# Peptides against a protein of PDB entry 4A54: the designs that were tried, part 18

Target 1, 94 residues: chain A of PDB entry 4A54
Amino acid sequence: MSVADFYGSNVEVLLNNDSKARGVITNFDSSNSILQLRLANDSTKSIVTKDIKDLRILPKNEIMPKNGTKSPSTNSTKLKSAETYSSKNKWSMD

## One batch from the design tools (peptide; aimed at target 1 L55)

Design b2_p18_3_s1 (made by RFdiffusion4, then SolubleMPNN; from b2_p18_3, 10 letters changed)
Fold by OpenDDE base, seed 3:
Structure b2_p18_3_s1 (fold): chain B 94 residues (1-94), chain A 18 residues (1-18)
Amino acid sequence: as target 1 above (94 residues)
Amino acid sequence: SKLEEELSKKLQESLEKL
């Protein structure tokens, strides 16, 4: 089985410095032994394979921490309903 | 490469643990 067989898998990588990275495997550079992960913020992190202490594949149902895309606070600019001043044209028929 | 093989093995082992 090749690393490419795992493209699209969500993984948690434990590095030798005890830091962790989570992301989707997008590429592997075989020439340089570099694993590329797409992170939750859509950035790409390159990890040198020799720096990997351990890794685990995350279950599909594990909600990738949605980077809280700040739901654009739709500032519901309550468009103040332009009070259509119905000017009651009092048609005084003389 | 040796490193690629090691990574592939780790991935496979992780898959088997799911």
Scores: peptide ipSAE 0.620, ipTM 0.914, DockQ to the pose 0.644
OpenDDE base, seeds 1, 2, 4, 5: peptide ipSAE 0.610, 0.617, 0.608, 0.619; ipTM 0.912, 0.913, 0.911, 0.913

Design b2_p18_3_s2 (made by RFdiffusion4, then SolubleMPNN; from b2_p18_3, 10 letters changed)
Fold by OpenDDE base, seed 3:
Structure b2_p18_3_s2 (fold): chain B 94 residues (1-94), chain A 18 residues (1-18)
Amino acid sequence: as target 1 above (94 residues)
Amino acid sequence: SSLEKELSEKLKKSLEEQ
C-alpha cells in the first residue's frame, strides 16, 4: 500500500512540536519525505514526515469547514428581456 | 471508527517504509 492510495483523504497530523494540521492529502514526495496537505483556506502545507508524531484519517462526514469560497457571485446578468417587437402586419385585404 | 483507525495505521506504515 502506498501513500498515493490516500490522496484525497482528510487527515489530522500531530507534529513533534505538538502543533496540529488538518487537510486533504494532495501529494507525497517520497524522495524528500514530504507530505503535502491542502488546508481549509486552500493553502498548501508541506510537512516533513520525520516531524510527524501521529496522524489520523478523519471521517468523510466531518464537514471540513468549507471556507465559504464565495460561490462566484453568478452575476445574474439580467438578460434584458428581448423586447418582442410585435410587428403587427396589418393584412389590408383590398 | 475501527476502519479509520486501520487506515490510519496503514498510512503511518506507508510513510515509515521510505
Scores: peptide ipSAE 0.590, ipTM 0.903, DockQ to the pose 0.096
OpenDDE base, seeds 1, 2, 4, 5: peptide ipSAE 0.584, 0.577, 0.587, 0.579; ipTM 0.902, 0.902, 0.903, 0.903; seeds 1, 2, 4, 5 fail the geometry check

Design b2_p18_3_s3 (made by RFdiffusion4, then SolubleMPNN; from b2_p18_3, 9 letters changed)
Fold by OpenDDE base, seed 5:
Structure b2_p18_3_s3 (fold): chain B 94 residues (1-94), chain A 18 residues (1-18)
Amino acid sequence: as target 1 above (94 residues)
Amino acid sequence: SELEKELSKKLEESLKEL
């Protein structure tokens, strides 16, 4: 099994400094051994694997505190297609 | 890598605890 098999999993990571991080696994950099998590605020946290003491996968039903993702009200700014008024260059050759 | 193998093992073990 590879780390990539767990992409999209919600995890809690315990670091060697006893700090914790929670997020969805989005990527793993094999060259640098860096785990990337998407956090609840949509930011990305990079964690060096050597700094990981332990981790657990969180069950889907654990309501991640829905920070109310206010669905950005897509103010559909109707970009009024500026009708490019084709300025008829009336070439009056007089 | 050795670190990737260790991480994958930790993830796999965590999956069994669910």
Scores: peptide ipSAE 0.623, ipTM 0.912, DockQ to the pose 0.648
OpenDDE base, seeds 1, 2, 3, 4: peptide ipSAE 0.614, 0.620, 0.623, 0.616; ipTM 0.910, 0.911, 0.912, 0.910

Design b2_p18_3_s4 (made by RFdiffusion4, then SolubleMPNN; from b2_p18_3, 11 letters changed)
Fold by OpenDDE base, seed 2:
Structure b2_p18_3_s4 (fold): chain B 94 residues (1-94), chain A 18 residues (1-18)
Amino acid sequence: as target 1 above (94 residues)
Amino acid sequence: SDLEKKLSEKLEESLKKL
């Protein structure tokens, strides 16, 4: 099977730093080995495959616990949002 | 790529556990 066969699957990704990400697989960049997830807030998270320790597909019937359970404040060190350096190649054609 | 294959295998294994 290919990664593309799992597009639309809801997954939990465990990273090598023991942080977790949950989202729907929307794309895979084969050139850079980057997995893209759509998060619950409709934002996109890019994950480098080498940083993935483990993953699981979430069953559709798991009542995602409603937002009310305080996720234990794992001091998720704010991974500073890797600012997508949109290299605006300002191709100044002067 | 080898990483893509590894990721695909992990996804397949996860699907089998559902």
Scores: peptide ipSAE 0.628, ipTM 0.915, DockQ to the pose 0.629
OpenDDE base, seeds 1, 3, 4, 5: peptide ipSAE 0.605, 0.627, 0.627, 0.627; ipTM 0.915, 0.916, 0.916, 0.916

Design b2_p18_4 (made by RFdiffusion4)
Pose (drawn by RFdiffusion4):
Structure b2_p18_4 (pose): chain A 94 residues (1-94), chain P 18 residues (1-18)
Amino acid sequence: as target 1 above (94 residues)
Amino acid sequence: SLEEQTEELKEAIEEELE
């Protein structure tokens, strides 16, 4: 597979200077081999791939926090509130 | 697997550098 399939992928990269950086890939140019990474902190960063010493793809979600649960639902409620409240599950023992 | 996808990504970048 080519890099186009891995565009938007969140991976970590170690550079020639033994520094580490991870972000979600946005682009790669073949002629110059230049990679743009859009990090989750609403920042964009352009880095030429020639400075890459090594590459690795990070686990999906739970990257920084460590847990042992399946987490089948995100259960997120950021912004947008309604007049209804829900706890644990809507239906139990059904 | 995740290790296989990492190897495929490294091979794809090495091919573009060549």

Design b2_p18_4_s1 (made by RFdiffusion4, then SolubleMPNN; from b2_p18_4, 6 letters changed)
Fold by OpenDDE base, seed 3:
Structure b2_p18_4_s1 (fold): chain B 94 residues (1-94), chain A 18 residues (1-18)
Amino acid sequence: as target 1 above (94 residues)
Amino acid sequence: SLEELTELLKKALEEILS
């Protein structure tokens, strides 16, 4: 298993200074031991691995608060299924 | 280091699966 297997995962990182960062893992620089996160504001944060105290993987369904782009109110238009009662006129052809 | 980060990620994954 490699760090690359976690690319695209949402994570919460606890740093040694007790600050937290949340974002998607986009890259790892092995030469410098730097983890890159894409944050909710679409900026990139670089974190030195030695500064990481703990890490939690967030569930995929956790809607990271996208910046206040108005979630389009999906007006669930209740498709009123117009039950067209087609009266089967049984025309008995003699 | 790469090894330290890998172990942190593996531990975090195990916590989700438990």
Scores: peptide ipSAE 0.380, ipTM 0.830, DockQ to the pose 0.105
OpenDDE base, seeds 1, 2, 4, 5: peptide ipSAE 0.365, 0.348, 0.301, 0.356; ipTM 0.822, 0.817, 0.784, 0.819

Design b2_p18_4_s2 (made by RFdiffusion4, then SolubleMPNN; from b2_p18_4 with Q5K E11K E16I E18K)
Fold by OpenDDE base, seed 3:
Structure b2_p18_4_s2 (fold): chain B 94 residues (1-94), chain A 18 residues (1-18)
Amino acid sequence: as target 1 above (94 residues)
Amino acid sequence: SLEEKTEELKKAIEEILK
């Protein structure tokens, strides 16, 4: 079997520096021994295979952890409720 | 199994590094 047989597989890669990457295998450059992963943020990461300590194929249904896009802290600008100054029109009927 | 496929992928990578 070739690495190409696994294109589209979701994998977790453990690197020699103990960092981890998760993504879908999109390409393999045999000339340079580079594995390409599409990450959850749709970016591509190139990994030199010599830097791989371990890897595993993940189930298809495993929701790739959305890189926690820092939900923009919606600074809930508490819209200070405009105090509707009810101008009591004192209708003085003479 | 996923484990079997994982081992196959590992072997495929190793064969290229040789």
Scores: peptide ipSAE 0.625, ipTM 0.907, DockQ to the pose 0.620
OpenDDE base, seeds 1, 2, 4, 5: peptide ipSAE 0.618, 0.615, 0.619, 0.610; ipTM 0.905, 0.906, 0.906, 0.906

Design b2_p18_4_s3 (made by RFdiffusion4, then SolubleMPNN; from b2_p18_4, 5 letters changed)
Fold by OpenDDE base, seed 3:
Structure b2_p18_4_s3 (fold): chain B 94 residues (1-94), chain A 18 residues (1-18)
Amino acid sequence: as target 1 above (94 residues)
Amino acid sequence: SLEEKTKELKEAIEKILK
């Protein structure tokens, strides 16, 4: 088996610094021993294989954690309900 | 299985590092 046989696989990589990366294997540079992952934000991360502590292949249906785009805190500007001033219709019965 | 595939991937990487 070659690393190329796993292109398109979704993987979780644990690095020696205890950081984690998740992405799809898109390429492997054998000359430089670099594994390339496409991340959830469509960016590419290059990982030196010597820095890999552990890795695992994830199920295909596992939604890559969307990099928590900080949902823009929609400051729900509480639209102050415009107090409908009920204009008292003065019914002047002439 | 995913476990077996993971093992195979690890072995494939290790072969290049040797």
Scores: peptide ipSAE 0.630, ipTM 0.908, DockQ to the pose 0.628
OpenDDE base, seeds 1, 2, 4, 5: peptide ipSAE 0.624, 0.630, 0.624, 0.624; ipTM 0.907, 0.908, 0.908, 0.906

Design b2_p18_4_s4 (made by RFdiffusion4, then SolubleMPNN; from b2_p18_4, 6 letters changed)
Fold by OpenDDE base, seed 3:
Structure b2_p18_4_s4 (fold): chain B 94 residues (1-94), chain A 18 residues (1-18)
Amino acid sequence: as target 1 above (94 residues)
Amino acid sequence: SLEELTEQLKKALEEILK
């Protein structure tokens, strides 16, 4: 089994400095032994594998805390329905 | 299981470091 088999997996990585990173595995550079994670903010973090103390695969349904990028409040511009005044031209045929 | 998959990933990484 290769590291590539785990692309798309959500992982938590514990580094030797006791910091943690959480993201989706997007790439592995075998030449340089670098694991790339896409983080919740859509940035990419490169981790040298020798710096990894431990890791675990997370369940798919674990909603990575979307850093609340404020969904642009779609200001529901209430399109004021243009009241089409249908002027009933009452054509009185005298 | 997720644990088994984790171990497989760890093994895959270890093999490359060797």
Scores: peptide ipSAE 0.567, ipTM 0.890, DockQ to the pose 0.646
OpenDDE base, seeds 1, 2, 4, 5: peptide ipSAE 0.552, 0.554, 0.565, 0.562; ipTM 0.890, 0.889, 0.889, 0.889

Design b2_p18_5 (made by RFdiffusion4)
Pose (drawn by RFdiffusion4):
Structure b2_p18_5 (pose): chain A 94 residues (1-94), chain P 18 residues (1-18)
Amino acid sequence: as target 1 above (94 residues)
Amino acid sequence: ELEEETEELKEAIEEEEE
């Protein structure tokens, strides 16, 4: 597979200077081999791939926090509130 | 699966640099 399939992938990269950086890939140019990474902190960073010493793809979600649950639902409620409240599950023992 | 995908990514970048 080519890199186009891995565009938008969140991976971690170690550079020739033994520094580590991870971000979500946005682009790669073949002629110059230049990679743009859009990090989840609303920042963009352009890094030429020639400075890559090694690459690795990070686990999906739970990257920083460590947990042992399946987490089938995100259960997120950031912004947008309504007049209804829900706890644990809407239906139980059904 | 994740290790295979990481190897495929490394190989794709090395081929395009060459």

Design b2_p18_5_s1 (made by RFdiffusion4, then SolubleMPNN; from b2_p18_5, 7 letters changed)
Fold by OpenDDE base, seed 3:
Structure b2_p18_5_s1 (fold): chain B 94 residues (1-94), chain A 18 residues (1-18)
Amino acid sequence: as target 1 above (94 residues)
Amino acid sequence: SLEKKTEELKKAIEEILK
């Protein structure tokens, strides 16, 4: 079997530095021994195979963890409720 | 199984590194 037989597989890769990457195998450069993963944010990560400590194939239905896009901290600018100045209608009953 | 496929992928990578 070749690495190409696994294109499209969702994998979790553990690197020698104990970092992890998750993505779909899109390519393998045999000349340079580089595994390419498409990440959840649609970016591509290139991994040198010598840096791989371990890997596993994930189920197809496993939602790749959305890289936690830092939800822009919507600074809820507390719209200071405009104090409705109740204009006292001076009912001048002439 | 996924485990079997994983081992096959590992072997495929190892063969290239030899």
Scores: peptide ipSAE 0.631, ipTM 0.909, DockQ to the pose 0.580
OpenDDE base, seeds 1, 2, 4, 5: peptide ipSAE 0.624, 0.630, 0.623, 0.614; ipTM 0.908, 0.909, 0.908, 0.907

Design b2_p18_5_s2 (made by RFdiffusion4, then SolubleMPNN; from b2_p18_5, 5 letters changed)
Fold by OpenDDE base, seed 3:
Structure b2_p18_5_s2 (fold): chain B 94 residues (1-94), chain A 18 residues (1-18)
Amino acid sequence: as target 1 above (94 residues)
Amino acid sequence: ELEELTEKLKKAIEEELK
């Protein structure tokens, strides 16, 4: 099996400094020994494998804290109502 | 089940780093 088979998996990484990172595996660079995670805030974190003390796969249903995707408030630019110029056809009956 | 997958992932990392 390759690491690519686990892309999209949610993992918890324990680093040598006892800090933890949680994210989805997005890439693995074997040449540079880098594991890339997408974090809850949609940022990417590159982790050097030598810095990894331990790793575990998390259940799919663990609600990654939905960083509130700021729904881009599509400022619906109120399309200014095209003023329908009602051309008053003045019928001059002569 | 997740433990087995975890071990497989660890092994995959190790193998690709050789």
Scores: peptide ipSAE 0.702, ipTM 0.938, DockQ to the pose 0.617
OpenDDE base, seeds 1, 2, 4, 5: peptide ipSAE 0.664, 0.656, 0.681, 0.679; ipTM 0.936, 0.936, 0.937, 0.936

Design b2_p18_5_s3 (made by RFdiffusion4, then SolubleMPNN; from b2_p18_5, 6 letters changed)
Fold by OpenDDE base, seed 3:
Structure b2_p18_5_s3 (fold): chain B 94 residues (1-94), chain A 18 residues (1-18)
Amino acid sequence: as target 1 above (94 residues)
Amino acid sequence: ELEELTEKLKEALEKELA
C-alpha cells in the first residue's frame, strides 16, 4: 500500500517536540519527506516526517470541531404570502 | 481495525521514505 491510499484519513500526529497536530491527510511528498494535513481551520500544515514521533488514524465520525463558522443566520425572510386579491370581475352582460 | 490501518500507514511511510 502507498500513503496515497490514506488520503482523506483523519489523523493525529505526535511530533518529537511532544506537540500534536490533527488533520486530514491531503498529500505526501516522498521526495521531500513531507506529510501535508488539512487542519480544522481549513489551513494546511506541512510536517517533515522525521519530526513525527507517532501517528494514529482517527475514526471518520470525529467531527473535527468545525470552527463554528457562524452558520449564516438564514434570516428566514418570512416571505409574506402575497395575498392574491382575486378581484372577481362580475361580467354582467346586460 | 483502526490500529491495523495505522500500522499499514506507518509501513507505507517507511517504504516510501526508504
Scores: peptide ipSAE 0.689, ipTM 0.935, DockQ to the pose 0.665
OpenDDE base, seeds 1, 2, 4, 5: peptide ipSAE 0.640, 0.649, 0.668, 0.638; ipTM 0.932, 0.933, 0.933, 0.933; seed 1 fails the geometry check

Design b2_p18_5_s4 (made by RFdiffusion4, then SolubleMPNN; from b2_p18_5, 7 letters changed)
Fold by OpenDDE base, seed 3:
Structure b2_p18_5_s4 (fold): chain B 94 residues (1-94), chain A 18 residues (1-18)
Amino acid sequence: as target 1 above (94 residues)
Amino acid sequence: DLEKLTKELKEAIEKELS
């Protein structure tokens, strides 16, 4: 089994400094010993494997708290419907 | 079993680093 088989899995990584990172495995660079995670804010965190104290796979249903990126309030600019003034030119043929 | 999968992931990392 390869690390690539786990791409897309949610993981919690405990680092040697006792900090934690949670994200989806997006890449593993074996040459440089780097595990890449996509975080809840859509940023990418590169973790050197030597700095990993422990890791665990999380259940799929754990909704990573979407940090509510304020969906850009699409200011629905109400496109004021250009009232097409149909000037009915009543051409009276006398 | 998440524990099993976790173990497999750890083993995979170790194998590829080697």
Scores: peptide ipSAE 0.704, ipTM 0.939, DockQ to the pose 0.595
OpenDDE base, seeds 1, 2, 4, 5: peptide ipSAE 0.680, 0.667, 0.699, 0.683; ipTM 0.937, 0.937, 0.938, 0.937

Design b2_p18_6 (made by RFdiffusion4)
Pose (drawn by RFdiffusion4):
Structure b2_p18_6 (pose): chain A 94 residues (1-94), chain P 18 residues (1-18)
Amino acid sequence: as target 1 above (94 residues)
Amino acid sequence: EELEEETEELKEAIEEAE
């Protein structure tokens, strides 16, 4: 597969200077081999791939926090509140 | 194992593009 399939992929990269950086890929130019990474901290960074010493794809979600649960639902409620409250599950023993 | 295969495929694709 080509890199176009891995565009938007969140991976970690170690550079020739033994520094590590991870971000979500946005672009790669063939002529110059230049990679733009859009990090989750609302920042954009353009890095030429020639400075890459090695590359690795990070696990999906739970990258920084460590847990042992399946987490089938995100259960997130950031912003947008309604007049209804839910705890654990809507239906139990059904 | 699937994640390691995908990492190898990505490295090979970058090396071919260079």

Design b2_p18_6_s1 (made by RFdiffusion4, then SolubleMPNN; from b2_p18_6, 6 letters changed)
Fold by OpenDDE base, seed 3:
Structure b2_p18_6_s1 (fold): chain B 94 residues (1-94), chain A 18 residues (1-18)
Amino acid sequence: as target 1 above (94 residues)
Amino acid sequence: NELEELTEKLKKAIENAL
């Protein structure tokens, strides 16, 4: 099992300085040992794993206060189906 | 607890990547 299997999970991280961070796991940099969290304010926090004292996965039902940043309305740009111009070139051989 | 089990799996996944 990899850290990537937990992307999208809500976690609480306790740091060695006794500060806490809560957010969604968005990325893990294995080369630099950095865990990235998206916070409630939509900012990204990078945490060096060596600075983690403890962590826990939070229940899905703990609605992190969705700051109602409107999900950007995916303007479904209705890709107008390019009308296949069937140019019937009727090649009549006489 | 399922969440505790998942937490331990995440911890191990981090440790194995180090």
Scores: peptide ipSAE 0.687, ipTM 0.929, DockQ to the pose 0.706
OpenDDE base, seeds 1, 2, 4, 5: peptide ipSAE 0.655, 0.652, 0.684, 0.675; ipTM 0.928, 0.928, 0.930, 0.929; seeds 1, 2 fail the geometry check

Design b2_p18_6_s2 (made by RFdiffusion4, then SolubleMPNN; from b2_p18_6, 6 letters changed)
Fold by OpenDDE base, seed 3:
Order: structure tokens, then C-alpha cells, then sequence
Structure b2_p18_6_s2 (fold): chain B 94 residues (1-94), chain A 18 residues (1-18)
């Protein structure tokens, strides 16, 4: 079994500095011993395997905490419809 | 149990690639 067999798996990685990272395994660089995770914010984190203290595979249904991407409040700039004043010049022909 | 086994397999796969 290779690391590639686990691509797409959601994992929690505990680092030697006791920090944690959660993401989907997207790549593994065997030459440099780097595990790549896609994070909840769609960024990629590269982790050197020597810095990994522990890891675990998470259930598929564990909703990665959507970092509340503040949906850009589409400020619906209500484009005030420019009322085209159609000045109907009623030319009364005498 | 299944996730634990898969986790073990992943750890071993990483170890073998080093």
C-alpha cells in the first residue's frame, strides 16, 4: 500500500510543536518526504513528515469546519435604476 | 476500528516511503 492510496482522505495531523492541521491529502512527495494537505480555506499546506508526531484519518462525513468564508456580502449595490425621464415632447401639430 | 486500521496503514505507507 502506498500513500497515494489515501489521496482524498481527510486527516488530522499533530505536529511535533503540538500544533494541528486538518485537511485532505492531495499529494505526497517521496523525494522530499512532504505530505500536502488541502485545508478548509482551499489553501495548500506542505508538511515535512519528520515534523509529524501523529496523524489520524477522519470520517468522510466530518464536515471540515467551513472556515466561514464570509460570503462576500454581495453588497447588492441596488443600482438605482436611472429613471429614464422619457420627456414625451407631445408636439401638438396645429 | 476501520478508521484506526486505515490510519495504521497510512502511517506504515509513509514510513516505507522515507
Amino acid sequence: as target 1 above (94 residues)
Amino acid sequence: KELEEKTKELKEAIKKAL
Scores: peptide ipSAE 0.688, ipTM 0.931, DockQ to the pose 0.624
OpenDDE base, seeds 1, 2, 4, 5: peptide ipSAE 0.681, 0.683, 0.682, 0.666; ipTM 0.930, 0.931, 0.931, 0.929; seed 5 fails the geometry check

Design b2_p18_6_s3 (made by RFdiffusion4, then SolubleMPNN; from b2_p18_6, 5 letters changed)
Fold by OpenDDE base, seed 3:
Structure b2_p18_6_s3 (fold): chain B 94 residues (1-94), chain A 18 residues (1-18)
Amino acid sequence: as target 1 above (94 residues)
Amino acid sequence: EKLEKLTEELKKAIEEAL
């Protein structure tokens, strides 16, 4: 299997400095040995694999706390229905 | 568990790409 087979997986990464990162695998750079994670805040974290002490795949149902990015309130600009003024030109033929 | 197996496969995939 390749690392690409795991794109979209939610993972927790323990780094050599004992810090943790949690995110979705979005890319792997084999040339530079860099694992890219999308974090809960939609930022991207690049991790050099040599700095990884351990990692684990998380269950799909672990709702990454969507930091409530307020869905941009689609201001439903109520497109005021342009009242088509049908000017009925009553052509009275005398 | 299934997740542990998948984790080991991911680790292996990373190691093989090195």
Scores: peptide ipSAE 0.680, ipTM 0.929, DockQ to the pose 0.655
OpenDDE base, seeds 1, 2, 4, 5: peptide ipSAE 0.647, 0.645, 0.664, 0.621; ipTM 0.926, 0.927, 0.928, 0.927; seed 1 fails the geometry check

Design b2_p18_6_s4 (made by RFdiffusion4, then SolubleMPNN; from b2_p18_6, 8 letters changed)
Fold by OpenDDE base, seed 5:
Structure b2_p18_6_s4 (fold): chain B 94 residues (1-94), chain A 18 residues (1-18)
Amino acid sequence: as target 1 above (94 residues)
Amino acid sequence: DKLEELTKKLKEALEKAL
């Protein structure tokens, strides 16, 4: 079993400095021993595994307290691809 | 507890990757 088998799992991580982080496992860098978590605010936190004191997997239904960060309504401004109408300047030389 | 078992497996996976 690899760390990759747990991608998408919601975890609580206790660090050696007694701080806590909660997020979804998005990546693990084995070369640098870095665990990446996506936090509730959609930011990414990188944690060096040697700094982990303890961790636990959280149940799927635990509503991470939505700090009322209004999901920015990404008004998908459809960047209408400006079809560069190359108006062929027909240089009519009279 | 299933979550406890999965947590143990995750810890083991992290340790093996060190």
Scores: peptide ipSAE 0.669, ipTM 0.926, DockQ to the pose 0.645
OpenDDE base, seeds 1, 2, 3, 4: peptide ipSAE 0.637, 0.629, 0.664, 0.663; ipTM 0.924, 0.924, 0.926, 0.925

Design b2_p18_7 (made by RFdiffusion4)
Pose (drawn by RFdiffusion4):
Structure b2_p18_7 (pose): chain A 94 residues (1-94), chain P 18 residues (1-18)
Amino acid sequence: as target 1 above (94 residues)
Amino acid sequence: EELEEETEELKEAIEEEE
């Protein structure tokens, strides 16, 4: 498969200078081989791929934190609050 | 194993396009 299929993919890259960087891919130009990475810290960074010593794709979610649970639901509630509260699950022993 | 295969495919795709 080509790189277009991996656009938006979050991967880590080690450069020729033994430094590591990871981000979500936004673009790759064939003529110049230039890669833009959009990192989750709301920052954009353009890096030419010729400086890549090696590449690797990072695990999905839980990249920095380590846990041993399936986590089937994100259970996130950032911003947007309502007048209803829920704990553990809405239905139990059903 | 699936993630390693995808990593190898990505490396090969960049090298072919270079």

Design b2_p18_7_s1 (made by RFdiffusion4, then SolubleMPNN; from b2_p18_7, 6 letters changed)
Fold by OpenDDE base, seed 4:
Structure b2_p18_7_s1 (fold): chain B 94 residues (1-94), chain A 18 residues (1-18)
Amino acid sequence: as target 1 above (94 residues)
Amino acid sequence: DELEKLTEELKKALEEEL
């Protein structure tokens, strides 16, 4: 199963800095390990997967909480910190 | 829970594409 199979899914992402983002998965850049979310205001947020502490898929009908809605206490399965694959593309011009 | 299952599959997919 690929991340692309989840395009259009509504997710809540918990970041390593304890901030949260909610949005619809619109794209995944595997080369740079970047997950793109469309937010409620139609803006796009790019999240580096290494910065993700946890995530969950939300029900389709779950109104993206405006500012004040209590996030249900989901059992946060800790996403293993994606090791920063620093792809040193050493372009050795020979 | 179906959403929990899908969440785990998404997590796995993210890990596999790293």
Scores: peptide ipSAE 0.647, ipTM 0.919, DockQ to the pose 0.576
OpenDDE base, seeds 1, 2, 3, 5: peptide ipSAE 0.621, 0.629, 0.644, 0.613; ipTM 0.918, 0.919, 0.921, 0.919

Design b2_p18_7_s2 (made by RFdiffusion4, then SolubleMPNN; from b2_p18_7, 6 letters changed)
Fold by OpenDDE base, seed 3:
Structure b2_p18_7_s2 (fold): chain B 94 residues (1-94), chain A 18 residues (1-18)
Amino acid sequence: as target 1 above (94 residues)
Amino acid sequence: SELEKLTEELKKALEEEL
């Protein structure tokens, strides 16, 4: 299997410096050996594979703590339906 | 577990690209 087969997987990565990163695998650069993760804050973290001490795939149902990125309140600008004034010009033919 | 198996496969895939 290729790393690409795991795109979209949620992973926890333990780095050699004992720090941890959690995110969804979005890309892998084979030329540079860089794994890219999308983090909970929607930022992207690039990890050099040589810096990975360990990793694990997380269950799909593990709700990544949604940092409450306030869903941009789509201000439903209620496009006020432009009332098409159909001016029925009643041409009364005499 | 299935996740453990998938994890090992991912690890192997990463190692093969090095």
Scores: peptide ipSAE 0.650, ipTM 0.918, DockQ to the pose 0.720
OpenDDE base, seeds 1, 2, 4, 5: peptide ipSAE 0.613, 0.602, 0.632, 0.618; ipTM 0.915, 0.915, 0.917, 0.916; seeds 1, 2 fail the geometry check

Design b2_p18_7_s3 (made by RFdiffusion4, then SolubleMPNN; from b2_p18_7, 5 letters changed)
Fold by OpenDDE base, seed 5:
Structure b2_p18_7_s3 (fold): chain B 94 residues (1-94), chain A 18 residues (1-18)
Amino acid sequence: as target 1 above (94 residues)
Amino acid sequence: EELEKKTKELKEAIEKEL
């Protein structure tokens, strides 16, 4: 089993300085021993593995408060197709 | 618990790849 098998998992990481980070595992750099997390604000945090005191996988239903990016209500401006009715004014000169 | 098992597996995976 590899760390890559856990990409997309939501985790809580406890660091040696007693700070915590929560995010989705996006990458692991084995050469540099760096675990990358995507945070709730869509930023990326790189954590050196040696600085990890503990970690746990969180249940999927723990909705990290997604700052609801208000999907911009695409005001579908109904492009009124101006059907240019070319009214052929047939001026019948009598 | 399934999450505890997966957590252990993740920890082991990290240790193996270091």
Scores: peptide ipSAE 0.695, ipTM 0.935, DockQ to the pose 0.659
OpenDDE base, seeds 1, 2, 3, 4: peptide ipSAE 0.673, 0.672, 0.695, 0.683; ipTM 0.932, 0.933, 0.935, 0.933; seeds 1, 2 fail the geometry check

